# Designs tried in a protein design run: peptides against a protein of PDB entry 7BBL. Part 61

Target 1, 86 residues: chain A of PDB entry 7BBL
Amino acid sequence: IAQESLESQEQRARAALRERYLRSLLAMVGHQVSFTLHEGVRVAAHFGATDLDVANFYVSQLQTPIGVQAEALLRCSDIISYTFKP

## One batch from the design tools (peptide; made by RFdiffusion4, then SolubleMPNN)

Design b2_p17_6_s1 (from b2_p17_6 with H1E E5R S16T)
Fold by OpenDDE base, seed 5:
Order: sequence, then structure tokens, then C-alpha cells
Structure b2_p17_6_s1 (fold): chain B 86 residues (1-86), chain A 17 residues (1-17)
Amino acid sequence: as target 1 above (86 residues)
Amino acid sequence: EVTHRMADVQALLAATA
């Protein structure tokens, strides 16, 4: 009986999740995203792009507790989670 | 509404993941 290894199955599962994630990024285009940062800081911004290799979010109209930044860079290391409504 | 935890994303995208 031919059966795919567990490792191969897991790899396929991860690949499927990666595709799903990439599609979610496409769905974020043009939408405001709510970011939960460390120390309880929450900000909102319009999604621009991600730099997956460098782990950055490029956003616009970043609303922070101290004001609004027209353009901003969010390091993924600073982000706990993010939410958007497609 | 869609929520992603960065820890999950990072794990998913990790080269050795």
C-alpha cells in the first residue's frame, strides 16, 4: 500500500496554510487593519504591503495613541496579532 | 473578521517549519 509519510502530509498541510495566508493578505488590500502590539498598545492602519523576508508591514494612516502617521513601518516582531474585516 | 497571530504566521513562514 502506498502511503504518504507523515512529514510529507504535514508539509502539504503547511503549504495549504501558506496559500490561505497569502490569500488573506490579498484580502487585506485597501482595508484598515487593527494591530495589537506589545504592552497593550493597539493601533489601526490601512494595509499597504508586507515584506515577508524582512518581516515588516508597510501601512498608511497609522492611528496610534499619540497621533496619526501618514506612512509607517511596523516590524512583525512588534506585532502580537492583527485583525481586519474583508 | 479575520485575525492572525504573528506567532502563527512566523511559524508558518519559517524556513525550517
Scores: peptide ipSAE 0.634, ipTM 0.887, DockQ to the pose 0.721
Fold by OpenDDE base, seed 4:
Structure b2_p17_6_s1 (fold): chain B 86 residues (1-86), chain A 17 residues (1-17)
Amino acid sequence: as target 1 above (86 residues)
Amino acid sequence: EVTHRMADVQALLAATA
């Protein structure tokens, strides 16, 4: 019987992970997200959208240590991690 | 809670065949 190649298995695994990630984005809709940025900076904001190609997070009600921004853009390169409660 | 490390996300999205 035929057996799937290792490379094909890896491709399927990556596809599955990508799907899970996309589903997590859907779960973020309407929720506040906690972002950990560089230098220990942490901010919270409501998820709006993400530009996967440009690697940007579009958020609202961004709470920073110095104030709140109604709308904001966070570059993924500035983000270490993010957490939310689905 | 769900936590994603951006480095992992970027690696995943940038991955090719």
Scores: peptide ipSAE 0.635, ipTM 0.886, DockQ to the pose 0.776
Fold by OpenDDE base, seed 2:
Structure b2_p17_6_s1 (fold): chain B 86 residues (1-86), chain A 17 residues (1-17)
Amino acid sequence: as target 1 above (86 residues)
Amino acid sequence: EVTHRMADVQALLAATA
């Protein structure tokens, strides 16, 4: 039986993970997301969009410790993690 | 809940062999 190479198997696995991530982005549409930033800062915002090359997050209704910002850009370098409820 | 670490996302989206 011919089997694909280990490299090919790993590529398929990465592709599957990428697909899952993309689906998670779709699931975030219209939902509030909790972002954990550096220095213990946590913010919440509604997901708008993201660019996959830089992984910037374009969000709305950003709730920060100092107030609410209607529209905002969160750079991936500022984000440790994010959580949402589908 | 779904949680993603940005480090994982960056690694996933990075061009790798």
Scores: peptide ipSAE 0.635, ipTM 0.885, DockQ to the pose 0.749
Fold by OpenDDE base, seed 3:
Structure b2_p17_6_s1 (fold): chain B 86 residues (1-86), chain A 17 residues (1-17)
Amino acid sequence: as target 1 above (86 residues)
Amino acid sequence: EVTHRMADVQALLAATA
């Protein structure tokens, strides 16, 4: 009986996680996202789009400690994590 | 709620086998 190799199992697991992530992006559309940046800075904004290579986040209504920006670009290198409610 | 750590996402989407 043919058995699936360990490498094949790992590849399937990674593929499943990638699909889950892509679906989460769709779920973020139209929702406010909370971004945790470096040095304890936290901002909130409505999700617009992101590069598939995870380079940038394009957002609107960015709430910062100083004020609100109608449109903004967040570089992923500045983001530690982000949270949203589907 | 859903939370993603950017480091995890970067590793997940990296062009690796």
Scores: peptide ipSAE 0.635, ipTM 0.885, DockQ to the pose 0.706

Design b2_p17_6_s2 (from b2_p17_6, 6 letters changed)
Fold by OpenDDE base, seed 4:
Structure b2_p17_6_s2 (fold): chain B 86 residues (1-86), chain A 17 residues (1-17)
Amino acid sequence: as target 1 above (86 residues)
Amino acid sequence: EVTVRMADERALLAAVA
């Protein structure tokens, strides 16, 4: 019986997580998303699109504690988590 | 609801609520 190496198992695990991430992006289309940023900052916005290579979120109607922006760019590196209703 | 936690372009999904 063939046994998969630890490294191979890790690769599969990463691939699975990546797939789940991509599926979440697809599920966000047309929905409002709540983003949790650093320092406990929370914002809500309608998901538009992402630049998968650059890791940017392009959103609209961004609601921040100090106002609403029609269009905005959120860097994935600034995002801790996001929540939405599929 | 679905919550995604970022981790080096990976994501951990969790059902919240």
Scores: peptide ipSAE 0.457, ipTM 0.781, DockQ to the pose 0.395
Fold by OpenDDE base, seed 1:
Structure b2_p17_6_s2 (fold): chain B 86 residues (1-86), chain A 17 residues (1-17)
Amino acid sequence: as target 1 above (86 residues)
Amino acid sequence: EVTVRMADERALLAAVA
């Protein structure tokens, strides 16, 4: 009956964001994604999958400033943001 | 259109279009 604690509220908020993030990964499968990396680098690629801890993005047809990579691995730590159309 | 920003160990999802 009492108000939910701040800690509990924050926990639910983080859980909700995590769920939305994971769902976005599912929505990306088979679609081209635009990635914004550090140092102003922008690349585009078709999303394939991620590992279980979502530490890496496995992509194909990676368009980089210096060429196209048929298959590539993008570390999440290198990604600032990404955009795609479901 | 969906945009996701990586922030530390968290990610923020926003609808752009």
Scores: peptide ipSAE 0.436, ipTM 0.766, DockQ to the pose 0.391
Fold by OpenDDE base, seed 3:
Structure b2_p17_6_s2 (fold): chain B 86 residues (1-86), chain A 17 residues (1-17)
Amino acid sequence: as target 1 above (86 residues)
Amino acid sequence: EVTVRMADERALLAAVA
C-alpha cells in the first residue's frame, strides 16, 4: 500500500498556510489593519494593496505614535504581525 | 478578528475573536 512521506506531508502543510495567507490579503482590502512592527512599534492603517511579489504593503491613513501619514509603504520584512476584522 | 504572523515564506493565520 502507498504511504505519504514525511516530506510530502510537510509540503502540503506549507502550501495550505501559504494559501491562507494569500486569502487574508484579499480579506483585508478596504479595512483598517493593526500592524505590529519591530522595536515594539504598533501602527494602524487602511490596507490598499500589495505588489505582485507580496513584498510590500501599500496603505493609507497610517496612524503612527507621532501623527498620521496619508500614504505609506510597509515592507513585509518590517512587519511581525497584523490583525484585522474581516 | 484575524491575526497573521509573518515568518519568511510561512504565515500563520489564527482567529482571535
Scores: peptide ipSAE 0.454, ipTM 0.780, DockQ to the pose 0.388
Fold by OpenDDE base, seed 5:
Structure b2_p17_6_s2 (fold): chain B 86 residues (1-86), chain A 17 residues (1-17)
Amino acid sequence: as target 1 above (86 residues)
Amino acid sequence: EVTVRMADERALLAAVA
């Protein structure tokens, strides 16, 4: 019986997750998003756009523990997770 | 409510609420 290799299955799974991820980015445009960063830091901001090649999130009205930034960049590498309401 | 978890070049998308 023909069976897809484990490695191939894993690759397909990652591809599916990447697609879902990209769709989430589209869905969050213009919405406020709650970001969980390292060291327990949590911030909220309106999502503007991503720079996938640079791995940055362009956001506005970034609410941090120490204040609000009108415009800001969040490096994807700094983000553990994010939550939003479509 | 949708939550996306960044993990090793992949993101897990899950409906939380």
Scores: peptide ipSAE 0.459, ipTM 0.783, DockQ to the pose 0.385

Design b2_p17_6_s3 (from b2_p17_6, 5 letters changed)
Fold by OpenDDE base, seed 1:
Structure b2_p17_6_s3 (fold): chain B 86 residues (1-86), chain A 17 residues (1-17)
Amino acid sequence: as target 1 above (86 residues)
Amino acid sequence: PVTFRMADVLALLAATA
């Protein structure tokens, strides 16, 4: 039995991540998401939708250090990471 | 909890763009 190539392993890893990501979009509907932004800023918001081409997040009830925005757009360039509880 | 890094997401999306 031959060892799987690195390329094949990477493809499987990307496929798995893609599946997790797509499923997470469904799981986030109606849930609060915690976003880690640049400069140590952290915000929380309810997930609305996303642009799959640029990974922009459309959210509601965005809790920022200076207040709450009813609706907001979080650009991918603003976000380092995000976490939610299914 | 589930966590994603935007860098990973962007790399993933770029691969299918």
Scores: peptide ipSAE 0.626, ipTM 0.888, DockQ to the pose 0.660
Fold by OpenDDE base, seed 3:
Structure b2_p17_6_s3 (fold): chain B 86 residues (1-86), chain A 17 residues (1-17)
Amino acid sequence: as target 1 above (86 residues)
Amino acid sequence: PVTFRMADVLALLAATA
């Protein structure tokens, strides 16, 4: 019987995750996203857009410990992870 | 809810895995 190689399995997994990610970008439009930043800092903001290489996140109504910022730019280097409810 | 780790996303887009 034919068996799929480990390399083939990994390629399939990466392809599936890439598709899920791209689809999520469309789903985030108009929704609030929770960002986990470094040193335990967590902020929430409405998703606007991101660069194709995910270098930058353009958001609005950024809620920080100090206050709310109407518009903001979050760099990928600032972000550990992010969560949203579709 | 859906969660993404930035490190995973960057790895995917770089196609280095």
Scores: peptide ipSAE 0.633, ipTM 0.889, DockQ to the pose 0.645
Fold by OpenDDE base, seed 2:
Structure b2_p17_6_s3 (fold): chain B 86 residues (1-86), chain A 17 residues (1-17)
Amino acid sequence: as target 1 above (86 residues)
Amino acid sequence: PVTFRMADVLALLAATA
């Protein structure tokens, strides 16, 4: 049986993840996203856009423990993970 | 729901940057 090299498999996996990520960005537009930040802080906001170099998230209606921000910027360094419902 | 870890995103971007 022909076997694909580990490197090739990893390349495909990265390509698949990239496609999934990019597709998700389109799907997230206008939807609420839940962000998990450091120290157990969790916020929710409507996705606006991202930049593909630094992975900043431009959002609106950011719900934080201390209030709501109409517009906000979440830097990749602030975020541990994020979740949204398609 | 769909979840992404920022570490994975950054690794992805680093690979293409």
Scores: peptide ipSAE 0.626, ipTM 0.888, DockQ to the pose 0.673
Fold by OpenDDE base, seed 4:
Structure b2_p17_6_s3 (fold): chain B 86 residues (1-86), chain A 17 residues (1-17)
Amino acid sequence: as target 1 above (86 residues)
Amino acid sequence: PVTFRMADVLALLAATA
């Protein structure tokens, strides 16, 4: 019985996961996202866009512990994780 | 809710064929 190679399976899996990630970006449009940053800092912001190559997040109405920032850039190096409700 | 870890995202984006 013909079988797909392990490497080919891995490639397909990566492609599928990438698609899911990209679709999640679409799902975040117009939604507030909760970001967990380093040192236990948590912020919330409305999703704007990302740089798909470096995963920077361009957001608005960023609610930080010290106030609200109208527009902000969250670098991938700043972010541990993020959560949103579709 | 849906959660992503940035480390996972970066690993995915950096992956090559």
Scores: peptide ipSAE 0.624, ipTM 0.884, DockQ to the pose 0.796

Design b2_p17_6_s4 (from b2_p17_6, 5 letters changed)
Fold by OpenDDE base, seed 1:
Structure b2_p17_6_s4 (fold): chain B 86 residues (1-86), chain A 17 residues (1-17)
Amino acid sequence: as target 1 above (86 residues)
Amino acid sequence: EVTFEMADVLALLEAVA
């Protein structure tokens, strides 16, 4: 059996990662997500939607240290990482 | 639980977009 080229292997790996990311977006719908922001700030919010070009997060019930925002936008530049339970 | 780093997400999106 012929061995697959390195380039082809890398293409498959990228495709797999894209699929995993897209599936995670579907899994987050209706769930609370924990966001780690800069300066050690951590917030939680219910996932609404995201744009697929710049990863802006449109969320609801954003729990911040100083209160809750009914609706909010978290920009990719605000976020270091995020965690959710599927 | 599932965790994503935004840097990884952006790298992926930059390759696609």
Scores: peptide ipSAE 0.608, ipTM 0.880, DockQ to the pose 0.735
Fold by OpenDDE base, seed 2:
Structure b2_p17_6_s4 (fold): chain B 86 residues (1-86), chain A 17 residues (1-17)
Amino acid sequence: as target 1 above (86 residues)
Amino acid sequence: EVTFEMADVLALLEAVA
């Protein structure tokens, strides 16, 4: 049985995840995203753009426990995970 | 729904760099 190497399998997996991520960025445009931050804080905001160098998220209508911010920057160091509905 | 872990994202970006 011919099997591809473990290295090639891992490479394909990374490539697939990368593609999924990039496509998700396009899909998130104009949609609300739920961000899970540290200390159990969860916020929701409309996705605007991201900085691929640092993975910063530029968002609008950020709903925080304190209130709503028209525009905001979420740094990668602030975010644990995020979820959206395509 | 689609979920991403930031740790995974950062790993991807580092791999690209």
Scores: peptide ipSAE 0.609, ipTM 0.879, DockQ to the pose 0.651
Fold by OpenDDE base, seed 3:
Structure b2_p17_6_s4 (fold): chain B 86 residues (1-86), chain A 17 residues (1-17)
Amino acid sequence: as target 1 above (86 residues)
Amino acid sequence: EVTFEMADVLALLEAVA
């Protein structure tokens, strides 16, 4: 019985993740997103837009440890991970 | 809930860009 190669399995996994990511951009519109930043800092903000080439996040109502910013830019270098509820 | 690791996202974007 022939088995799918490791390379083919990895390609399918990458394709699936790529599709999930692209669809999530639409799903995040109008929703609050929780961002995990460096040094254990966690913030929440409403998703506005992102750059498809760099993954910069343009957000509003950013809740930080010291207050709320009406508008903010979170660069990919700022973010470890992010979570949202569709 | 849905979670993404930025490192994974960047890897995907680098492959496509």
Scores: peptide ipSAE 0.610, ipTM 0.878, DockQ to the pose 0.611
Fold by OpenDDE base, seed 4:
Structure b2_p17_6_s4 (fold): chain B 86 residues (1-86), chain A 17 residues (1-17)
Amino acid sequence: as target 1 above (86 residues)
Amino acid sequence: EVTFEMADVLALLEAVA
C-alpha cells in the first residue's frame, strides 16, 4: 500500500482550507461576523465583500465599543480572527 | 459556527497571489 508523502498531505490540507474559505465567503453574505482585533477588542459587522488578494473586509453596521459605523473597512492587519454562524 | 484565523487566510492568499 502506497503511503502519501507529508508534502502531499499538506497540499491537500491547503486545498481543503482554500475551498472552505471560498465557501465561507458565500456563506457570510447577509450574516453578521464577529471580528477579534488586537488588544482583545471584538467588533461585529455585516459582511459586504472582501478583496481576494489582501483579505480586506468591507462591512456594514460595524458595532464597536464606542458606537456603530454604517460602513467600514477592516484591514487584514487589524484582524486576528473572525467568526460567523452560517 | 465557523472561525478563521487571518494568518491562515493570508497564507492561502499569498500562495495563490
Scores: peptide ipSAE 0.612, ipTM 0.879, DockQ to the pose 0.644

Design b2_p17_7_s1 (from b2_p17_7, 6 letters changed)
Fold by OpenDDE base, seed 3:
Structure b2_p17_7_s1 (fold): chain B 86 residues (1-86), chain A 17 residues (1-17)
Amino acid sequence: as target 1 above (86 residues)
Amino acid sequence: SALTEAFVARAQAELAA
């Protein structure tokens, strides 16, 4: 039988990763997320939304070393990693 | 919030396509 091309296999892999990414974002709704930023800075905030394409994070109640910000925008380039409890 | 609702709708729409 004819086998799936390498290009097709890679396309399916990318689609699967995109699906898992979207589902993880949806799981963050209504939860506090811990973000690890540059220079060892760690902040916590309640997830609001993302723009899906650029991956900017729109959050509320952002807890930083110098205080709490009611609403904030965290750019993807500022984030090293994040974690949360579904 | 309205922003969160819009996000959820957009993400779910993409997953359904």
Scores: peptide ipSAE 0.611, ipTM 0.931, DockQ to the pose 0.912
Fold by OpenDDE base, seed 2:
Structure b2_p17_7_s1 (fold): chain B 86 residues (1-86), chain A 17 residues (1-17)
Amino acid sequence: as target 1 above (86 residues)
Amino acid sequence: SALTEAFVARAQAELAA
């Protein structure tokens, strides 16, 4: 029985991951997101936008251990993970 | 904001392509 090639399967998998990522970003719009950064640092901020290529996070009301920043930029390389309530 | 709206538009456009 004919089946998809390995390359085709991998391509579909990458496409599925990208789609899921984009949909999660869209779901975060206007919501507070909890970001886990390096050294166990956790911050919370309202999601505004990202750069789809570099995955920079543009956020507002960033709550850090040392205070609140009205607007901020979080680079993907600084973020270990994030979570939010849709 | 304009930034958020632009992001939403771009993300939706990619999903639709």
Scores: peptide ipSAE 0.608, ipTM 0.930, DockQ to the pose 0.897
Fold by OpenDDE base, seed 5:
Structure b2_p17_7_s1 (fold): chain B 86 residues (1-86), chain A 17 residues (1-17)
Amino acid sequence: as target 1 above (86 residues)
Amino acid sequence: SALTEAFVARAQAELAA
């Protein structure tokens, strides 16, 4: 009986994760997102778009510890996690 | 915004592929 290779299984898993990620991004369009950054820093901002290659987050109304930025760019490497209300 | 609309289009295109 033929069995799917481990590499093939991993490939499918990566594809599934990518799909879920994209759907998550689409779901947050127009919503405020809470981002958890390094050193326990948390910010909130309205999601605008991302760079699908680098995963930079283009946001607006970024609430930071020192104020609000009308527009901002958050690097994927700076983000630990994020949550939002669909 | 144009940026958001462009993003949505790209993301949906990838999901449809």
Scores: peptide ipSAE 0.611, ipTM 0.931, DockQ to the pose 0.885
Fold by OpenDDE base, seed 1:
Formats: C-alpha cells, structure tokens, sequence
Structure b2_p17_7_s1 (fold): chain B 86 residues (1-86), chain A 17 residues (1-17)
C-alpha cells in the first residue's frame, strides 16, 4: 500500500502556506495594514511591496507611536502579526 | 506605484507557476 511520505506531506504544507501568504500580500495592496510588533508596539501603514525572499515590507504613511514616516521599511523579523480590511 | 506594480507582477507570476 502506497502512502505519501512525511517529507512529501511537509512539502505540500509549505507550498500551501506560501500560497496563502502571497495571496494575503496581494490582498493588502493599496490598503492600510495594522502591524503588531515586539514589546506591544502597534503601527499602521499602507502596503507597497515586499521582497519575497527576505519579506521586508515596503510601506508608506507609517504611523508609529512617535510620529509618521512617509516611506519606511519594516523588517519581517520585527513583525509578529498584521491585520487589514480587504 | 512602480514598486507596487512590480511586486504584484512577481507575486502573481509565482502563484501561476
């Protein structure tokens, strides 16, 4: 009886997560996104783009606790989660 | 923007592959 290997199952799972991630990014294009960062910091910004391999977020109108930046770069390592209204 | 458009194109290309 043939069974899919654990390695193959993991590969499909990674592919599915990657697809969901990409679709999420596409869905937030042109929208304001709320980002939860470390230490309870929350910011809001308009999504512009990412570099898909490193997942840096290029955003505009970044609202931070200390001010607003017209253009900004958010490192993936700084982001815990994000929410937006499609 | 050009940056956004380039991103969209790349992301869509990956999804289509």
Amino acid sequence: as target 1 above (86 residues)
Amino acid sequence: SALTEAFVARAQAELAA
Scores: peptide ipSAE 0.611, ipTM 0.931, DockQ to the pose 0.874

Design b2_p17_7_s2 (from b2_p17_7, 7 letters changed)
Fold by OpenDDE base, seed 5:
Structure b2_p17_7_s2 (fold): chain B 86 residues (1-86), chain A 17 residues (1-17)
Amino acid sequence: as target 1 above (86 residues)
Amino acid sequence: SALTEEFVARLLAELAA
């Protein structure tokens, strides 16, 4: 019985995750997103755009523990996860 | 550069191809 190689399976898995990510970006546009950062810090902000080259999230009305920032740049590397209502 | 809906759509199309 022919079986898909491990490498091929991993490729499909990566592709699926990439698609999921990209679709989430589309869904985030114009919505407030809750971001979980390191050390258990959670912030909320309206999503503007992402930058694949620099790996940044451009957001507005960033609610942080120390106040609200009108516009901000979040490094994707600082983001553990995010949730939002489509 | 910053992503737009058009850019994301393009990336999705390339991924699905």
Scores: peptide ipSAE 0.251, ipTM 0.808, DockQ to the pose 0.343
Fold by OpenDDE base, seed 3:
Structure b2_p17_7_s2 (fold): chain B 86 residues (1-86), chain A 17 residues (1-17)
Amino acid sequence: as target 1 above (86 residues)
Amino acid sequence: SALTEEFVARLLAELAA
Protein backbone atom coordinates (compact mmCIF):
# COMPACT_ATOMS: atom_id res chain seq x y z
CA ILE B 1 0.00 0.00 0.00
CA ALA B 2 1.35 3.39 -1.03
CA GLN B 3 2.00 5.89 1.76
CA GLU B 4 2.25 9.68 1.54
CA SER B 5 5.85 10.81 1.93
CA LEU B 6 7.04 12.95 4.84
CA GLU B 7 7.78 15.74 2.37
CA SER B 8 4.20 15.73 1.09
CA GLN B 9 2.86 15.81 4.63
CA GLU B 10 5.04 18.80 5.46
CA GLN B 11 3.90 20.61 2.30
CA ARG B 12 0.26 20.20 3.28
CA ALA B 13 1.01 21.44 6.80
CA ARG B 14 2.76 24.56 5.51
CA ALA B 15 -0.10 25.27 3.11
CA ALA B 16 -2.62 24.99 5.94
CA LEU B 17 -0.69 27.46 8.10
CA ARG B 18 -0.35 29.91 5.20
CA GLU B 19 -4.08 29.80 4.56
CA ARG B 20 -4.84 30.41 8.24
CA TYR B 21 -2.54 33.43 8.27
CA LEU B 22 -4.07 34.99 5.16
CA ARG B 23 -7.61 34.50 6.41
CA SER B 24 -6.70 36.03 9.77
CA LEU B 25 -5.52 39.20 8.02
CA LEU B 26 -8.93 39.62 6.40
CA ALA B 27 -10.73 38.87 9.65
CA MET B 28 -8.84 41.41 11.78
CA VAL B 29 -9.43 44.44 9.52
CA GLY B 30 -11.19 47.17 11.49
CA HIS B 31 -10.93 45.30 14.79
CA GLN B 32 -8.83 45.87 17.87
CA VAL B 33 -5.95 43.42 18.01
CA SER B 34 -3.72 42.49 20.92
CA PHE B 35 -0.06 42.19 19.92
CA THR B 36 2.70 40.50 21.85
CA LEU B 37 6.10 42.02 21.13
CA HIS B 38 9.61 41.27 22.35
CA GLU B 39 10.71 41.81 25.95
CA GLY B 40 7.24 40.92 27.19
CA VAL B 41 5.68 44.09 25.78
CA ARG B 42 2.00 43.82 24.92
CA VAL B 43 0.00 46.45 23.05
CA ALA B 44 -3.48 46.80 21.59
CA ALA B 45 -4.45 48.62 18.39
CA HIS B 46 -7.07 48.80 15.67
CA PHE B 47 -5.83 47.01 12.58
CA GLY B 48 -5.98 49.07 9.40
CA ALA B 49 -3.90 47.32 6.79
CA THR B 50 -0.69 45.50 6.03
CA ASP B 51 1.82 45.57 3.21
CA LEU B 52 2.65 41.96 2.44
CA ASP B 53 5.75 42.95 0.50
CA VAL B 54 7.19 45.28 3.16
CA ALA B 55 5.87 43.24 6.08
CA ASN B 56 4.34 46.11 8.06
CA PHE B 57 1.10 46.48 10.01
CA TYR B 58 -0.57 49.89 9.80
CA VAL B 59 -2.61 50.46 12.97
CA SER B 60 -4.49 53.19 14.83
CA GLN B 61 -5.18 53.93 18.50
CA LEU B 62 -2.10 52.02 19.62
CA GLN B 63 -2.25 51.51 23.37
CA THR B 64 1.25 51.28 24.84
CA PRO B 65 2.49 51.06 28.44
CA ILE B 66 3.07 54.83 28.47
CA GLY B 67 0.17 56.13 26.40
CA VAL B 68 -1.83 56.04 23.18
CA GLN B 69 -0.53 56.76 19.68
CA ALA B 70 -3.16 57.83 17.16
CA GLU B 71 -1.37 56.12 14.29
CA ALA B 72 1.58 53.77 14.20
CA LEU B 73 3.54 51.29 12.15
CA LEU B 74 4.36 47.86 13.54
CA ARG B 75 6.98 45.76 11.83
CA CYS B 76 5.84 42.17 11.42
CA SER B 77 9.33 41.03 12.39
CA ASP B 78 8.78 42.63 15.81
CA ILE B 79 5.52 40.79 16.42
CA ILE B 80 5.65 37.44 18.19
CA SER B 81 1.90 36.77 18.20
CA TYR B 82 -1.52 38.41 18.11
CA THR B 83 -5.11 37.71 19.16
CA PHE B 84 -8.44 39.31 18.30
CA LYS B 85 -12.20 38.81 18.31
CA PRO B 86 -13.79 38.73 14.84
CA SER A 1 1.60 45.66 -2.00
CA ALA A 2 -1.21 46.90 0.25
CA LEU A 3 -3.73 44.46 1.67
CA THR A 4 -7.08 44.33 -0.08
CA GLU A 5 -9.80 41.72 -0.10
CA GLU A 6 -9.19 41.10 -3.78
CA PHE A 7 -5.45 40.70 -3.30
CA VAL A 8 -5.79 38.23 -0.44
CA ALA A 9 -8.48 36.33 -2.32
CA ARG A 10 -6.07 35.90 -5.22
CA LEU A 11 -3.36 34.58 -2.92
CA LEU A 12 -5.80 32.09 -1.41
CA ALA A 13 -6.86 30.95 -4.87
CA GLU A 14 -3.24 30.35 -5.86
CA LEU A 15 -2.68 28.38 -2.68
CA ALA A 16 -5.67 26.15 -3.41
CA ALA A 17 -4.50 25.44 -6.98
Scores: peptide ipSAE 0.261, ipTM 0.807, DockQ to the pose 0.331
Fold by OpenDDE base, seed 4:
Structure b2_p17_7_s2 (fold): chain B 86 residues (1-86), chain A 17 residues (1-17)
Amino acid sequence: as target 1 above (86 residues)
Amino acid sequence: SALTEEFVARLLAELAA
């Protein structure tokens, strides 16, 4: 019985997280998603697409505390978490 | 490049490889 190295275990863990992330993107497409931003700011928007290179979320009907935007671009770095109903 | 269902599917396939 061979013991898996720590590095190998970490690689598998990263792969698992990556898979969860990607699957969440698939599930989000076409649905309204609630995003939690810095300082507890929460917004809701219909998920359109993500630019993996620039790390941006392209959304529509963005509901913010001060109003609704037809279309908007959210930087992934500004997003703490998100939730939605599949 | 914008992410689409097909693109994500390909990325997932790459992870499985």
Scores: peptide ipSAE 0.248, ipTM 0.807, DockQ to the pose 0.398
Fold by OpenDDE base, seed 1:
Structure b2_p17_7_s2 (fold): chain B 86 residues (1-86), chain A 17 residues (1-17)
Amino acid sequence: as target 1 above (86 residues)
Amino acid sequence: SALTEEFVARLLAELAA
């Protein structure tokens, strides 16, 4: 049997991660999400939508270190990671 | 494009193809 090439293995791995990401976007809609930003800053907000072309997250009830914003826009480039409860 | 269930579903379909 022929062994799968490294490039093929990497392609499958990238595809799996992409799928996980896309499915997480669907799962977080309407839920409060905790975002980890640079410099250890963490914020929480209800996820509304994202623009994959512009790379922005449209959220509501954003809890920041200085208060709560009813509506806000988070740049995906500023987000290191996120977590939420299904 | 703004996220919608339909939009994401399309992206997932393209990924699987």
Scores: peptide ipSAE 0.246, ipTM 0.806, DockQ to the pose 0.338

Design b2_p17_7_s3 (from b2_p17_7, 5 letters changed)
Fold by OpenDDE base, seed 3:
Structure b2_p17_7_s3 (fold): chain B 86 residues (1-86), chain A 17 residues (1-17)
Amino acid sequence: as target 1 above (86 residues)
Amino acid sequence: SALTEAFVAALLAELAA
């Protein structure tokens, strides 16, 4: 029987992960998102938009350990994970 | 530039093609 190559299997896997990521961006718009950053720091903010060109998250009402910022920019490289309720 | 719903939808369409 014929089967696809390893490279083709990896390509499909990458495409599936990319699709899941993009759909999560659409789902979090207008919702409060919990972000886990380095050193165990966790913040919450309302998601506005992302920027693929410079890898940033534009958020509002950012709750940090030292206060709340009305508007803020989070670098994607600083984010370990995020969770939210659609 | 910041992503919009339409732009993300277009990216998803490209993956499905």
Scores: peptide ipSAE 0.268, ipTM 0.812, DockQ to the pose 0.338
Fold by OpenDDE base, seed 2:
Structure b2_p17_7_s3 (fold): chain B 86 residues (1-86), chain A 17 residues (1-17)
Amino acid sequence: as target 1 above (86 residues)
Amino acid sequence: SALTEAFVAALLAELAA
């Protein structure tokens, strides 16, 4: 039975993850998202947009342990995971 | 330079191509 190369399999896997990520961004628009950051910090905010490099999340109504910020910037490198209800 | 729905759609299209 013919089998695709390991490199091709890994490429497809990465593509699938990338697609799921991009689709999640579209689904996030206008919704409150719960973000898990480092050191057990968890915040909630309404998703606004992301930049060209998808390196930053522009959010609003960011709820932090010390209060709420109307507008804020979250670096994707600081985000471990996130969840939301579409 | 924020991503718009159209731009994200374009990225998805490139990924599928």
Scores: peptide ipSAE 0.268, ipTM 0.812, DockQ to the pose 0.351
Fold by OpenDDE base, seed 1:
Structure b2_p17_7_s3 (fold): chain B 86 residues (1-86), chain A 17 residues (1-17)
Amino acid sequence: as target 1 above (86 residues)
Amino acid sequence: SALTEAFVAALLAELAA
């Protein structure tokens, strides 16, 4: 039986996470998403789209501690996690 | 330059290839 190398196993793991991420983007479109940011900040917004580098999220109706912003850009690097109901 | 469903689908296809 062929034995898979450690490098190959890691590659498959990374690919699986990437696929899960990309599929989540498709599922998020048009839905309200709860984003957890640094320092305990949590915001909710309707997901619109992301750019080619998947570096930014274009959202609407961003609910922040200081009010609602109609249109906003969230940097993915500022996002710790997100959750939503498809 | 926003991602579309088609673009994401293409990225997924690349992972499968």
Scores: peptide ipSAE 0.275, ipTM 0.814, DockQ to the pose 0.348
Fold by OpenDDE base, seed 4:
Structure b2_p17_7_s3 (fold): chain B 86 residues (1-86), chain A 17 residues (1-17)
Amino acid sequence: as target 1 above (86 residues)
Amino acid sequence: SALTEAFVAALLAELAA
């Protein structure tokens, strides 16, 4: 019985995660998303778009601990996780 | 430049190929 190599299995797993990520981007467009940043900081904003490298999130109505910012750029490296209602 | 839905769709298509 032929079995996939460990490398192939890992590659498939990475591809699956990448797909889930990309689909989540499509799903969150225009919706308010809750972002968890470092040091326990949590913000909410309406997702607009990401750049070609999917390294930055362009958002609007960013609710921060000190106020609301109409337009903002969130670096993905600053984001630990995010949640939203599809 | 920002990603468009079409571009994201293309990326997904590449994963499926």
Scores: peptide ipSAE 0.268, ipTM 0.809, DockQ to the pose 0.348

